# Peptides against a protein of PDB entry 1LOE: the designs that were tried, part 48

Target 1, 181 residues: chain A of PDB entry 1LOE
Amino acid sequence: TETTSFSITKFGPDQQNLIFQGDGYTTKERLTLTKAVRNTVGRALYSSPIHIWDSKTGNVANFVTSFTFVIDAPNSYNVADGFTFFIAPVDTKPQTGGGYLGVFNSKDYDKTSQTVAVEFDTFYNTAWDPSNGDRHIGIDVNSIKSINTKSWKLQNGKEANVVIAFNAATNVLTVSLTYPN
Target 2, 181 residues: chain A of PDB entry 1LOE as posed
Amino acid sequence: TETTSFSITKFGPDQQNLIFQGDGYTTKERLTLTKAVRNTVGRALYSSPIHIWDSKTGNVANFVTSFTFVIDAPNSYNVADGFTFFIAPVDTKPQTGGGYLGVFNSKDYDKTSQTVAVEFDTFYNTAWDPSNGDRHIGIDVNSIKSINTKSWALQNGKEANVVIAFNAATNVLTVSLTYPN

## One batch from the design tools (peptide; made by RFdiffusion4, then SolubleMPNN)

Design b2_p30_6_s1
Fold by OpenDDE base, seed 4:
Structure b2_p30_6_s1 (fold): chain B 181 residues (1-181), chain A 30 residues (1-30)
Amino acid sequence: as target 1 above (181 residues)
Amino acid sequence: DGYKRIGFSATSNNSEYSINSVSFSSELTL
């Protein structure tokens, strides 16, 4: 059994266990993924690669990932673009911005992406998002077009607590988002 | 080879739109 774990409870100015990409940086003990400018793309990766499957045994890892995030948005229903947790190749670099959330390049399934993401999407993209136009949580596999979505009520400026769990035995990814009272 | 990196990404086209994370943890068992 191989166990990998880490915990970051605050983000310092010299957070050496993160790889910052694009406009991502730390300030005031927070990880800031967007600059206060138009057309920004920011990413941050945990610096150590994660062993998610064993080529010798074929075993796939179980994992539980927890994080908090805060969105401060202007007072409008549909503001671009969104936030995502993702799992990607070790040499991953920022991908297409805007509605692709800096993680994908296509609405069509592209196995070469080798990327899974959980999106917290605040902007309705007609070409691929649920037609109801709701802000939503989506599970994305090698495409920005989610394989499953759930409407999500953004609480502006509030800390959302997220737990993402993967059960290898059942091949089920579970996403939980709560806003503490 | 079975290795990946995990992390966050965010995009915005609005200067009044910001996204921050306060904490980040993970545990994997293989």
Scores: peptide ipSAE 0.717, ipTM 0.952, DockQ to the pose 0.558
Fold by OpenDDE base, seed 3:
Structure b2_p30_6_s1 (fold): chain B 181 residues (1-181), chain A 30 residues (1-30)
Amino acid sequence: as target 1 above (181 residues)
Amino acid sequence: DGYKRIGFSATSNNSEYSINSVSFSSELTL
């Protein structure tokens, strides 16, 4: 069995096991993807590639990730695009277009993207988001248009706990989000 | 081929998106 694991409880100023892209950086022991500034894209990748699929056997990895995040918006009614946890080709680069969360570049399914993301979408994009306009968690496969979504109520400025698990046997991705405080 | 990178990404014009902690584990049976 090939395994990959890492844990970062405090992000250092020179976090060597991360690749920072765009405006992503660490400060005050946290990973800041974006600051509250105009037109910014920020990303961070775990530096080591993860063996997610074996071509010889066809086996796909099981994985679980947990993380905590905070969204700080000027107010709860004026929140920007959102963020994702994503899995992408090793040479992935930031994408432009705010609504695409720095990961995708189309609402059309594009298998060449080879990218899966769990979005925590805090801005309603009429062209592809659920029509109810709710902030939502979405599962994105090769498109910013989620294959499944669930409404989520942002607690601005508060820390949320997320668990994302993938079961290869069932091909099911589960996402849990809680606000413990 | 079967290798990917994982990470976080955000876009914004007025909001801060931060990750305070992360843990990850994967298991691939060969």
Scores: peptide ipSAE 0.810, ipTM 0.974, DockQ to the pose 0.932
Fold by OpenDDE base, seed 1:
Structure b2_p30_6_s1 (fold): chain B 181 residues (1-181), chain A 30 residues (1-30)
Amino acid sequence: as target 1 above (181 residues)
Amino acid sequence: DGYKRIGFSATSNNSEYSINSVSFSSELTL
């Protein structure tokens, strides 16, 4: 069995096991993907590639990730655009901004993207988001249009806990979000 | 080849998105 694991409890000013892209950076021991300014994209990748799939056996890895996040918006009624945890080709670069969250380029399914994302979407895009207009968690496979979504109530400025687990045997991705405080 | 990179991505027009901590583990049976 091949295993990979890492943990970052505080982000240093020169976090060498991360690849920063766009406006992503570290400050005050946090990973700040974007500041509260217009038209920005920020990303950070774990520097080591992860072996997710074996072509010889066809086996797919089980994985679990946990993280904490904070969204700070000056106006809780208008929070744009969102963020993702994503899995992409090793040479991935920032993609389309705005509602595409820097990860995708289309609402149409594009297998060449080879990208899976769990989105925490705070802004309603009429063209692809759930019609109820709720902020939501979404599972995105090769498209910004989620294959499944669940409404989520943002608590502005508060820390949320997330757990994402993938079970290869069942092909089920599980997402949990809580506000413990 | 079966390898991917994982990470976080955010876009903004008016909001700050930050990660305070992260852990990850994977197991691939060969």
Scores: peptide ipSAE 0.821, ipTM 0.975, DockQ to the pose 0.949
Fold by OpenDDE base, seed 2:
Structure b2_p30_6_s1 (fold): chain B 181 residues (1-181), chain A 30 residues (1-30)
Amino acid sequence: as target 1 above (181 residues)
Amino acid sequence: DGYKRIGFSATSNNSEYSINSVSFSSELTL
């Protein structure tokens, strides 16, 4: 069995195991994907590729990731599009901004993207988001249009805890989000 | 070839998105 693991408790100014893309950077011991400015994309990748599936056996990895995040919107009624945890080809580069979250380029299923994302979507995009207009968690497979969503209430400025787990045997991805404080 | 990179991505028009901590583990049976 091949295993991969990493943990970053505090993000340093020279975080060697991250690849920063767009406006992503570290400051104050945190990874800041974007600042509260207009029209930006910020990303950070773990530098080491992850062996997600084995071409010989066809086996797919189980994985679990946990992270904490904070969204700081100067105006809680005017929040930007969101952020994702994503899994993409090793040479992935920032994609379309805005509602595509820097990860996708289409609402149509595009297998060539080879990208899976869990979105924490804080802005209603009429063309693809759930019609109720709620901020939501979504599971995105090769498209910004989620295959499944769940409403989520943003607590501006508060730290949220997220756990994402994938069970290869059942092909089920689970996402949990809590605000402990 | 079975390898991917994982990461975070955000877009902004007026909001700061930050990650305070992260952990990841995977296991692949060969």
Scores: peptide ipSAE 0.779, ipTM 0.969, DockQ to the pose 0.940

Design b2_p30_6_s2
Fold by OpenDDE base, seed 3:
Parts: structure tokens; sequence; C-alpha cells
Structure b2_p30_6_s2 (fold): chain B 181 residues (1-181), chain A 30 residues (1-30)
């Protein structure tokens, strides 16, 4: 068994195991993904590539990822665009277009993207988001148009705890979000 | 080849919209 494991409990000013992209940076031991400007895109990647699939055996990895995040918006209604956890090719670069959450570039399925994301979407994009207009958690496979979504009530300014688990045997990705405080 | 990177992304068109993270952990078994 090949195991990859890491744990970051605080984000320091010299966080060498992260690759910062766009407007992503660290301050006050926090990973900050947005700057105080309009049209900001910020990303951060764990620097070491993870091996999720073995081409020789066909084995697919199981994984459990945990993290915390806070979305602090100026109002409780019209806030754009969201936060995303994603798995992408090692040379992935930030994408433009706020509605694509900095990860995708189309609502059309594109297997060449080789990108899977869990979105925490706070802005309703009529072209691809659930018609009810609710803020939601979505599972995105090679497209910003989620293959599955669930309504999510944003607790503005509150710390959310997330656990994402992938079971290779069942090919099921499970997402759990709680507001412990 | 089965190698990927994992991470976070956030976007905004509002200068007052802040997205931050305080922790990040993962365990992967192949």
Amino acid sequence: as target 1 above (181 residues)
Amino acid sequence: DGKKRIGFSATSNNSEYRVVSFSFSSTLNL
C-alpha cells in the first residue's frame, strides 16, 4: 500500500508545502483565497502530487480529506462566488470566470479536464446551477455543472468543518459539512 | 499517470467577500 498523508493545522507565512496561485496567500495563520479586490481568483495546492490511480494495476486510491473554511460575505443574499476543494492534473492553473470557481471553464462535460471538485457555491448561475437557486454543495466531474447537489445553508462568517471521503470500491464520494460552533 | 494535486480555489467579484481556511489534512491509500 502506498500512503500519502499530511496535516496542516495552521498556515504560516512561509508555508512551503503549498503552491499559491492567483491571489492566494497566508496571513494570521490563515490561508486566504480572496483579496480585497474585484474579480479575484485565489488557489492553493498541496505541493506534493498525490497518486490516486495506478496505471499498472488499475487500483484506485481511497482517501479522506478534512479541512475548515469560512466565507465572510458583506450580506446574506447576493454573494459571489464560492469555495471549492478540487483534484486536478499536477500542472493545473487558475481559470477565469467567477462562476467557474477558478477550476473549470465550461458547463459542458470534458473528460480531458481530469478534474473533480466539491463546490460550496454561494452564487446562483442560471445556466448550470440547481433551479431552486439555493446555495449548495456540488460534486463536479469535469464540468462546473454538478453531477449531484444538495442545498446548503451558509452560516456567514462561521467556521465550517468538512470531511470528504472517497471509496474506490464503490466509486462514491461522500461530503460532510458541519458548523460545530 | 494517476498523479494529481489537491487544493482549494475561491473566486469573487466583491471586494468584501472573504474566503479563508484554517486547516487542511488528507490521507490517501493506494
Scores: peptide ipSAE 0.793, ipTM 0.972, DockQ to the pose 0.560
Fold by OpenDDE base, seed 1:
Structure b2_p30_6_s2 (fold): chain B 181 residues (1-181), chain A 30 residues (1-30)
Amino acid sequence: as target 1 above (181 residues)
Amino acid sequence: DGKKRIGFSATSNNSEYRVVSFSFSSTLNL
């Protein structure tokens, strides 16, 4: 068994195990993904590649990822666009901003993307989001148009605790979000 | 291939939309 694990309980100014992209940076022991500018895209990747699939054996990895995040949007009439946890090619770079969350470039399935994401979407994009217009958690596979979604009530400015688990045997991805405070 | 990188991404269309994270951990078994 090949095991990979890491735990970052606070983000330092010289976080060596993270690759910062776009407007992502650390300050006051927190990872900040957006800057106070009109349009911004910020990303941060764990520096070490993760081996999720073995071509020789065909085995697929099981994993559990935990993190916390806060979306603070003072302007209640412009709560755009969202936050995302994603798995992408090792050489991944920021993609389209706005509703594409800096992770995808199309609402159409594109296998060349080789990207899976769990989105915490606060803005309704008519072209691909659930018709009810609710803020939601979505599972995205090679497209910004989620294969599955669930309504999520944003608690503005509050810290959310998330746990994402993938069971290779059942091929089930589980996402849990709570607001402990 | 079987090698990937994991992380976070956030976007905003205005200066009044802050996205931050305070912790990040993961365990993977292949």
Scores: peptide ipSAE 0.809, ipTM 0.974, DockQ to the pose 0.548
Fold by OpenDDE base, seed 2:
Structure b2_p30_6_s2 (fold): chain B 181 residues (1-181), chain A 30 residues (1-30)
Amino acid sequence: as target 1 above (181 residues)
Amino acid sequence: DGKKRIGFSATSNNSEYRVVSFSFSSTLNL
């Protein structure tokens, strides 16, 4: 078994193991993904590539990823746009902003993106989001149009704890979000 | 070759919309 792990418990001013893209940066020990501008796209990648499958054996990795985040939004129902955890090609660059969350470019399935994301979506995009209009967690595979969603009640300004686990044997991705405080 | 990068992305069209993270960890078993 090949095990790869990392843990970042705070984000320093010179966080060498992150690749910052777009408006992403660190300040006050926080990874800040949005700047105080009208339209913003911010990303940060763990600098070391992860080995999710072995091309020689076909084995696929199990993984557990944990993180915390805060969305601090204006007090409005349909506030744009959202936050994502994603897995993408090593040379990934920021994609379409706005409702595409900087990760995708289409609501149509595009296998060439080779990207999986867990979205924490605060803005209802009529063209692809669940018709109930709820803020939601979504699992996105090669498309901003989620293959599965669940309504999510944002606690504005509160720290969310997220655990994302992938079971290779079952090919199931699970997402857990809690507000511990 | 089975290598990917993982990370975070956020977008907004509102200057008052702030997205931050305080921690990030992962363990993979291949």
Scores: peptide ipSAE 0.806, ipTM 0.974, DockQ to the pose 0.560
Fold by OpenDDE base, seed 4:
Structure b2_p30_6_s2 (fold): chain B 181 residues (1-181), chain A 30 residues (1-30)
Amino acid sequence: as target 1 above (181 residues)
Amino acid sequence: DGKKRIGFSATSNNSEYRVVSFSFSSTLNL
């Protein structure tokens, strides 16, 4: 068994194990993914590639990823755009902004994307989001149009705790979000 | 191939919209 792990409990000013893209940066020990401009795309990647499957054996990794985030939205309803955790090719660069969350370029399935994301979406995009208009968590596979969604009540400005687990044997991805405070 | 990078992304078209993270960890078993 090959085990890979890392833990970042605060984001320092010289966080060398992150690759910052777009408007992503660190300040006050936090990873900040948006800038105070109208149109912003910010990303940050753990610098070391993750070995998620073995081409020789076909084995797929089990993983558990944990993180915290805060969305501070100025409006009570339908404020753009959202936050994502994603898994992408090692040379990934920021993709389309806005409702594509900087991770995807299409609502159509595109296997060449080779990208999986868990979205925390605060903006209703009529073309692909659940028709009820709720803020939601979505699982995205090679498309911004989620394969599965669940309504999510944003606690504005509060810290959310997220755990994402993947069981390779069952091919099940589990997402849990809590607001501990 | 079998290697990927993991991370975060956020977007906005509102200058007052703020997205931040305070921690990030992961464990993989292959």
Scores: peptide ipSAE 0.813, ipTM 0.975, DockQ to the pose 0.553

Design b2_p30_6_s3
Fold by OpenDDE base, seed 1:
Structure b2_p30_6_s3 (fold): chain B 181 residues (1-181), chain A 30 residues (1-30)
Amino acid sequence: as target 1 above (181 residues)
Amino acid sequence: DGKKRIGFSATSNNSEISVVSVSFSSTLNL
């Protein structure tokens, strides 16, 4: 089998295995994607490409990722726009900001995007988000309009622990989020 | 092709969004 694995527990000022895009940078041993300013887009990519699919056999990789993130807003009512873990073409660049989370450009399915994302969406966009208006976790395939969502209660300023696992045999992506006390 | 990059993205008008730690592992049968 072909295996790729990495772990970063403290983000250094010169993190060689990350590609920083937009306003993304490291400070105080964290990866800071956005600052508390208007119209911010920040991204960071793991520098080594991941072999997700083998063209010879058609096999698809299994993967698991675990991470901790924080959204720190001025108050719990006004929180925009969101955070995402994503998988994209190796030459990917920041896309549309705001509700598109810097990852997509359309709510319409676009296979040329070749991008999958797990979104942690804090802002309700009427045009594509679930009608209940809840903050939510979403699975996005080639579109900002999620193929599946689940309501999520943001705890402002608290560390959220996330596990995302993909089982190639069943084609099932599993997402869990917890706020430890 | 079968190669992709993984990462994090965030957008904001008023919030600081950060990642504290991350781990990743993938296995592909050849």
Scores: peptide ipSAE 0.825, ipTM 0.976, DockQ to the pose 0.939
Fold by OpenDDE base, seed 4:
Structure b2_p30_6_s3 (fold): chain B 181 residues (1-181), chain A 30 residues (1-30)
Amino acid sequence: as target 1 above (181 residues)
Amino acid sequence: DGKKRIGFSATSNNSEISVVSVSFSSTLNL
C-alpha cells in the first residue's frame, strides 16, 4: 500500500511544500488566495504529486482531507466568487477566473480538464448554478456545472471546518462543513 | 501514471479568501 500524508497547521513565509499560483501567497501564518480587490485569482498546490490512480492495477486511492478556510468580505450581501479544493493534472495552471473559480473553463463536460473539485460557491451564475440562487457546496467533475449541490449559509469572516473523504470501493465522495461555535 | 496534484483555488471581486490549516491522507492499494 502506498500512503501519502501531509499536514500544515501554520503557513510560513517559506512554505517549500506549496506551489503558489496567481495571487496566492502566505502571510500571518495563513494561505491567502485572494485579496478583497477586483478580479483576483489565487491558487496553491501541494508540491508533491499524489498517486490517485494506479494505471497498472486500475486501483483508485482512498483519501481524506480536512481544512479550515475563511471568506472575509466587506459586504456580506454581495460576495464573489468562491473557493475550491481540487485535484488536477500535475502541470495544472490557473484556469478561467470569476465564476469558473480558477479551476474550469466550461459549463459543459470537458474530459480533457481531468479535474475534480469541491466548490464553495458564494456567487450565483445564472448559466450553471442552482436556480434557487443559494450559496452552495458543489461537486464538480470536468465542469463548473456541479453534478451535485447543497445549499450553504456563509458566515462572513468565520472559520469553516471542512472534511472531504473519498471511498474508492463505493465511488462516493462525502463533504461536510461546520462552523464551530 | 495516475499522479495528480491537489490544491486550493479561489476567485474574488470583493473578498479575502484564505486557508488556515490543512491535512491530507491517501492510501492506494497496489
Scores: peptide ipSAE 0.823, ipTM 0.976, DockQ to the pose 0.946
Fold by OpenDDE base, seed 3:
Structure b2_p30_6_s3 (fold): chain B 181 residues (1-181), chain A 30 residues (1-30)
Amino acid sequence: as target 1 above (181 residues)
Amino acid sequence: DGKKRIGFSATSNNSEISVVSVSFSSTLNL
């Protein structure tokens, strides 16, 4: 069994095991992806590639990740655009367009993207988001148009605890989000 | 190859989005 693991509880000013992209950087021991300014995208990648698939056996890795994130907007009623955990080709680069969350570039399914994301989407894009207009968690496979979504109530400025687990045997991705009281 | 990178991404017009902590573990049966 090949195992890869890492943990970062405090993000340092020279976090060598991260690749920063766009406006992403560390400050005050946090990974800050965006500031509250217009039209910004920030990303950070774990520097070591993860072996997700084995060509010999066809096996896919099981994985679990837990993280805590914060979205802090001046106005809780107008929050754009969102946050993602994603898995992408090793040479992945930030994408433009706020609604694409820096990860995708189309609502059309594109297998060449080879990208999976769990989105925490705070802004309604009529072209692809659930019609109820709710902020939502989505599972995105090669498209910003989620294959599945769940309404999510943002608690502005609060730490959200997320667990994402993938079971390769069942091909099920599980996402949980909690706001501790 | 079967290797990918994992990460976080955020876009904003008005929000400060940050990650406080992260842990990750993967296991691949060979």
Scores: peptide ipSAE 0.828, ipTM 0.977, DockQ to the pose 0.939
Fold by OpenDDE base, seed 2:
Structure b2_p30_6_s3 (fold): chain B 181 residues (1-181), chain A 30 residues (1-30)
Amino acid sequence: as target 1 above (181 residues)
Amino acid sequence: DGKKRIGFSATSNNSEISVVSVSFSSTLNL
C-alpha cells in the first residue's frame, strides 16, 4: 500500500510545499486565495503529486482531506464567486475565472479536463447552477456544472470546517461542511 | 499515470477567501 499524507496548520511566508498560482499567497499564517478586489483568481497546489490511480492495477486511491476555509465578503448578499478543493493534472494552471472558479472552462463535460472539484459556490450562474439560486456545495467532474449539489448557507467571515472523503470501492465522494459553535 | 495534484482555487469579485489549515491522506493498494 502506498500512503501519502500531509498537513499544514500554519501557512508560512515561504511555504515550500505549495505551488502558488494566480493571486494566491500566504499571509498571517493563512493561504489567501483572493483579495477583496474584482476579478481575482487564486490557487495553490500541494507541490508533491498524489498517486490517485495506479495504471498497472487500475486501483484507485482512497483519500480523506480536511480543511478550514473562510469567505469574507463586504456583505452577505453579494458574494462572488466561490471556493474549491480540486484534483487536477500535475501541470494544472489557473483556468477560467468568475463562475468557473479558476478550475474549469466549460459547463459541458470535458474529459480532457481530468479535473474533479468540490465547489463551495456563492454566486448563482444561470447557465449551470441549481435553479433555486441557493449557494451550494457541488461535486464537479470535468465540468463546472456539478453532478450533485446541496444547498449551503454561507456564514460570512466564519471558519468552515470541511471533510471530503473518497471511497474507491464504492466510487463515492462524500463532503461535509460545518461551522463550529 | 495516475498522478495528480490537489489544491485549492477561488475566484472573487469582492471577497477575501482563505484557507486556515489543511490535511490530506491517501492510500493506494498496489
Scores: peptide ipSAE 0.825, ipTM 0.976, DockQ to the pose 0.949

Design b2_p30_6_s4
Fold by OpenDDE base, seed 2:
Structure b2_p30_6_s4 (fold): chain B 181 residues (1-181), chain A 30 residues (1-30)
Amino acid sequence: as target 1 above (181 residues)
Amino acid sequence: DGYKRIGFSATSNNSEISIKSVSFSSELKL
């Protein structure tokens, strides 16, 4: 079994195992993807590629990731746009901003994207988001239009704990989010 | 070729989005 693991509990000013893209950077021991300014895209990739699929056996990796995030907006009723944990080609670059979360370019399924994302979407985009207008967690496969969503109540400025797990045997991706405090 | 990169991506018009900590593990049976 080939295994890969990493953990970052404090993000340093020179976090060598991250590739920063767009406006992403580290400050105050955190990974700051965006600041509260308009039209920003910020990303950070783990520098080492992950062996997610074996061409010889056809096996797909099981994986688990956990992280703590904070979304802090000046106005809790006007929060845009959100973020993703995503898995993309090794040479991935920032994609379309705004509602596309810097990860996708279309609401139409595009297999050439080769990208899977778990979105934490704070802004309702009429063209593809769930019609109830709720902030939501979504699972995105090659499209910003989620294959499945779940309403999520943002607690502005609070730490949220997330666990994302993928079981290759069942082909099921699970997402949990809690506000411990 | 079976390799991907993982990470975070955020967009904003008015929100500071930050990650406090992260852990990841994967297992690929060969």
Scores: peptide ipSAE 0.824, ipTM 0.976, DockQ to the pose 0.949
Fold by OpenDDE base, seed 5:
Structure b2_p30_6_s4 (fold): chain B 181 residues (1-181), chain A 30 residues (1-30)
Amino acid sequence: as target 1 above (181 residues)
Amino acid sequence: DGYKRIGFSATSNNSEISIKSVSFSSELKL
């Protein structure tokens, strides 16, 4: 079995195992993807490629990731746009901003994207988001239009704990989010 | 070729989005 694992509990100013893109950077031991400014995109990639699929056997990897995030907006009633945990081609670069979360370029399925993302979406985009207008978690496969969503209540400025797991045998991706406070 | 990179991506008009900690583990049967 080929395994890959890493853990970062404090993000340093010289975090050599991350590739920073756009406005992403580290400060105060945290990875800051965006600041509270207009029209910004920030990303960070783990520097080592992950072996997700084996062409000889056809096997797909199982994986689990956990992380703690904070969204801090000056106005809790107007929060845009959100973020993703994503898996993309090794040479991936920032994509369309705004509602596309810097990961996708279309609401239509685009197999050339080769990208899977779990989105934590704080802004309602009428063209593709769930019609109830709720902030939501979504699973995105080659499109910003999620294949599945679940409403999520943002606690502004509070830490949220997330676990994402993928079972290759069942082809099921699970997502959990909790606020410990 | 079966290799990907993983990470985080965020966009903002008015929100500071940060990650405090992260862990990842994958297993591929060969």
Scores: peptide ipSAE 0.825, ipTM 0.976, DockQ to the pose 0.949
Fold by OpenDDE base, seed 4:
Structure b2_p30_6_s4 (fold): chain B 181 residues (1-181), chain A 30 residues (1-30)
Amino acid sequence: as target 1 above (181 residues)
Amino acid sequence: DGYKRIGFSATSNNSEISIKSVSFSSELKL
């Protein structure tokens, strides 16, 4: 069995095991993906590629990730755009901004993307988001249009704990989000 | 191929999005 694991509990000013893209950076021991300014894209990748799929056996990896995030918006009634935890080709670069969250370029299924993302979407894009207009968690496969979504109540400025787990045997991706404080 | 990179991506019009901590583990049967 090939295993990979890492943890970062405090993000240093020169975090060697991250690849920063766009406006992503570290400050005050946090990974800051975006500032509260207009039209920004920020990303950070774990520097080591992850072996997700074995070509010989066809096996797919089980994985679990846990993280704590904060969205801090000056105006709680108008929060844009959101973020993702994503899995993409090793040479991935920032994609379309705004509602595409810097990860996708289309609302249509695009196999060439080879990207899976769990989105935490704070802004309603009428062209692809759930019609109820709720902020939501979504599972995105090769498209910004989620294959499944669930409404999520943003607590502005509060820490949210997330667990994302993939079970290869069942082909099920689970997402949990809690606000412990 | 079978290798991918994982990470976070965010876009903002008016919000600061930050990650406090992260952990990841994977296992692939060969």
Scores: peptide ipSAE 0.821, ipTM 0.976, DockQ to the pose 0.939
Fold by OpenDDE base, seed 1:
Formats: structure tokens, C-alpha cells, sequence
Structure b2_p30_6_s4 (fold): chain B 181 residues (1-181), chain A 30 residues (1-30)
């Protein structure tokens, strides 16, 4: 069995096991993906590739990730655009900004993307988001148009705890989000 | 080829998005 694990509880100024892209950087021991300015894209990748799939056996990895995030917007009634936890080709680079969250380029399914993302979407894009207009968690497979979504109430400026687990045997991805405060 | 990179990606016009901590584990049977 091949295993991979890592944990970062304090993000240092020279965090060697992260690859920073766009406007992503570390400050005050946190990973800051975006600042509250217009048209910004920020990403950070774990530097070591993860073995997710074995071509010989066809086996897919089980994985679990947990993280704590904060979204802090000056105006709680207008928050754009959101972020993802994503899995992409090893040479992945920032993609389209805005509603595409820097991860995708189309609402049409594109298998060549080879990208899966769990989105925490704070802005309603009429072209692909759920029609109720709610902020939501979504599961994205090769498209910014989620295959499944669930409404999520943003608590501006507060820490949220997330757990994402994938069970290869059942092919089920589970996402949980809580606000402890 | 079975290998991927994982990470976070965010976009903004008016919000600061940050990660306080992260952990990850995976197991692949060969």
C-alpha cells in the first residue's frame, strides 16, 4: 500500500512543501489565497505528487483531508468569488479567474481537464450555479458546473472547519463543514 | 499516469480567503 500524509498547522514564510501560484502567499502563519481586491487569483499546491490511481490494478486511493478556512469580505451581502480544494494534473497552472475559481475554463464537461474540485462558492453565476442563488458547496468534475451542490450559509470572517473524505470502494465523496464559533 | 497534485485555489473581487491549517492522508492499494 502506498500512503501519503502531511499536516501544516502554521504556514511559514518559506514553506518549502508548497508551490505558490498567482497571488497566493503566507503571512502571519496562514496561507492567504486572495486579498480583498478585484480580479485576483491565488493558489497553493502541495509540492509532492499524490498517487491517486493505479493503472495496473485499477485501484483508486482513499483519502481524507481536513482544513480550516476564513472568508473575510468587507460587505457580507456581496462576496466573490470563492475557493476550492482541488486535485489536478501535476503540472497544473492557474486557470480562468472569477467564477471559474482559477481551476476550470468551461461549464461544459471537459475530460482533458482531469480535475476534481470541491468548491466553496460565494457568488451566484447564473450560467451554471444552482438557480436558488444560494452560496453553496459543490463537487466539480472536469467542469465548473457542479455535479452536486448543497446550500451553505457563509459566516463572514469566522473560521470554518472542513472534512473531505473519499471512499474508493463506494465511489462516494463526503464533505462536511462546521462553524465551531 | 495516476499521479496528481492537490491544493487550494481561490478567486476574489472583494474577499480575503485564507487557510489556517490543513491535513491530508491517502492510501492506495497496489
Amino acid sequence: as target 1 above (181 residues)
Amino acid sequence: DGYKRIGFSATSNNSEISIKSVSFSSELKL
Scores: peptide ipSAE 0.821, ipTM 0.976, DockQ to the pose 0.949

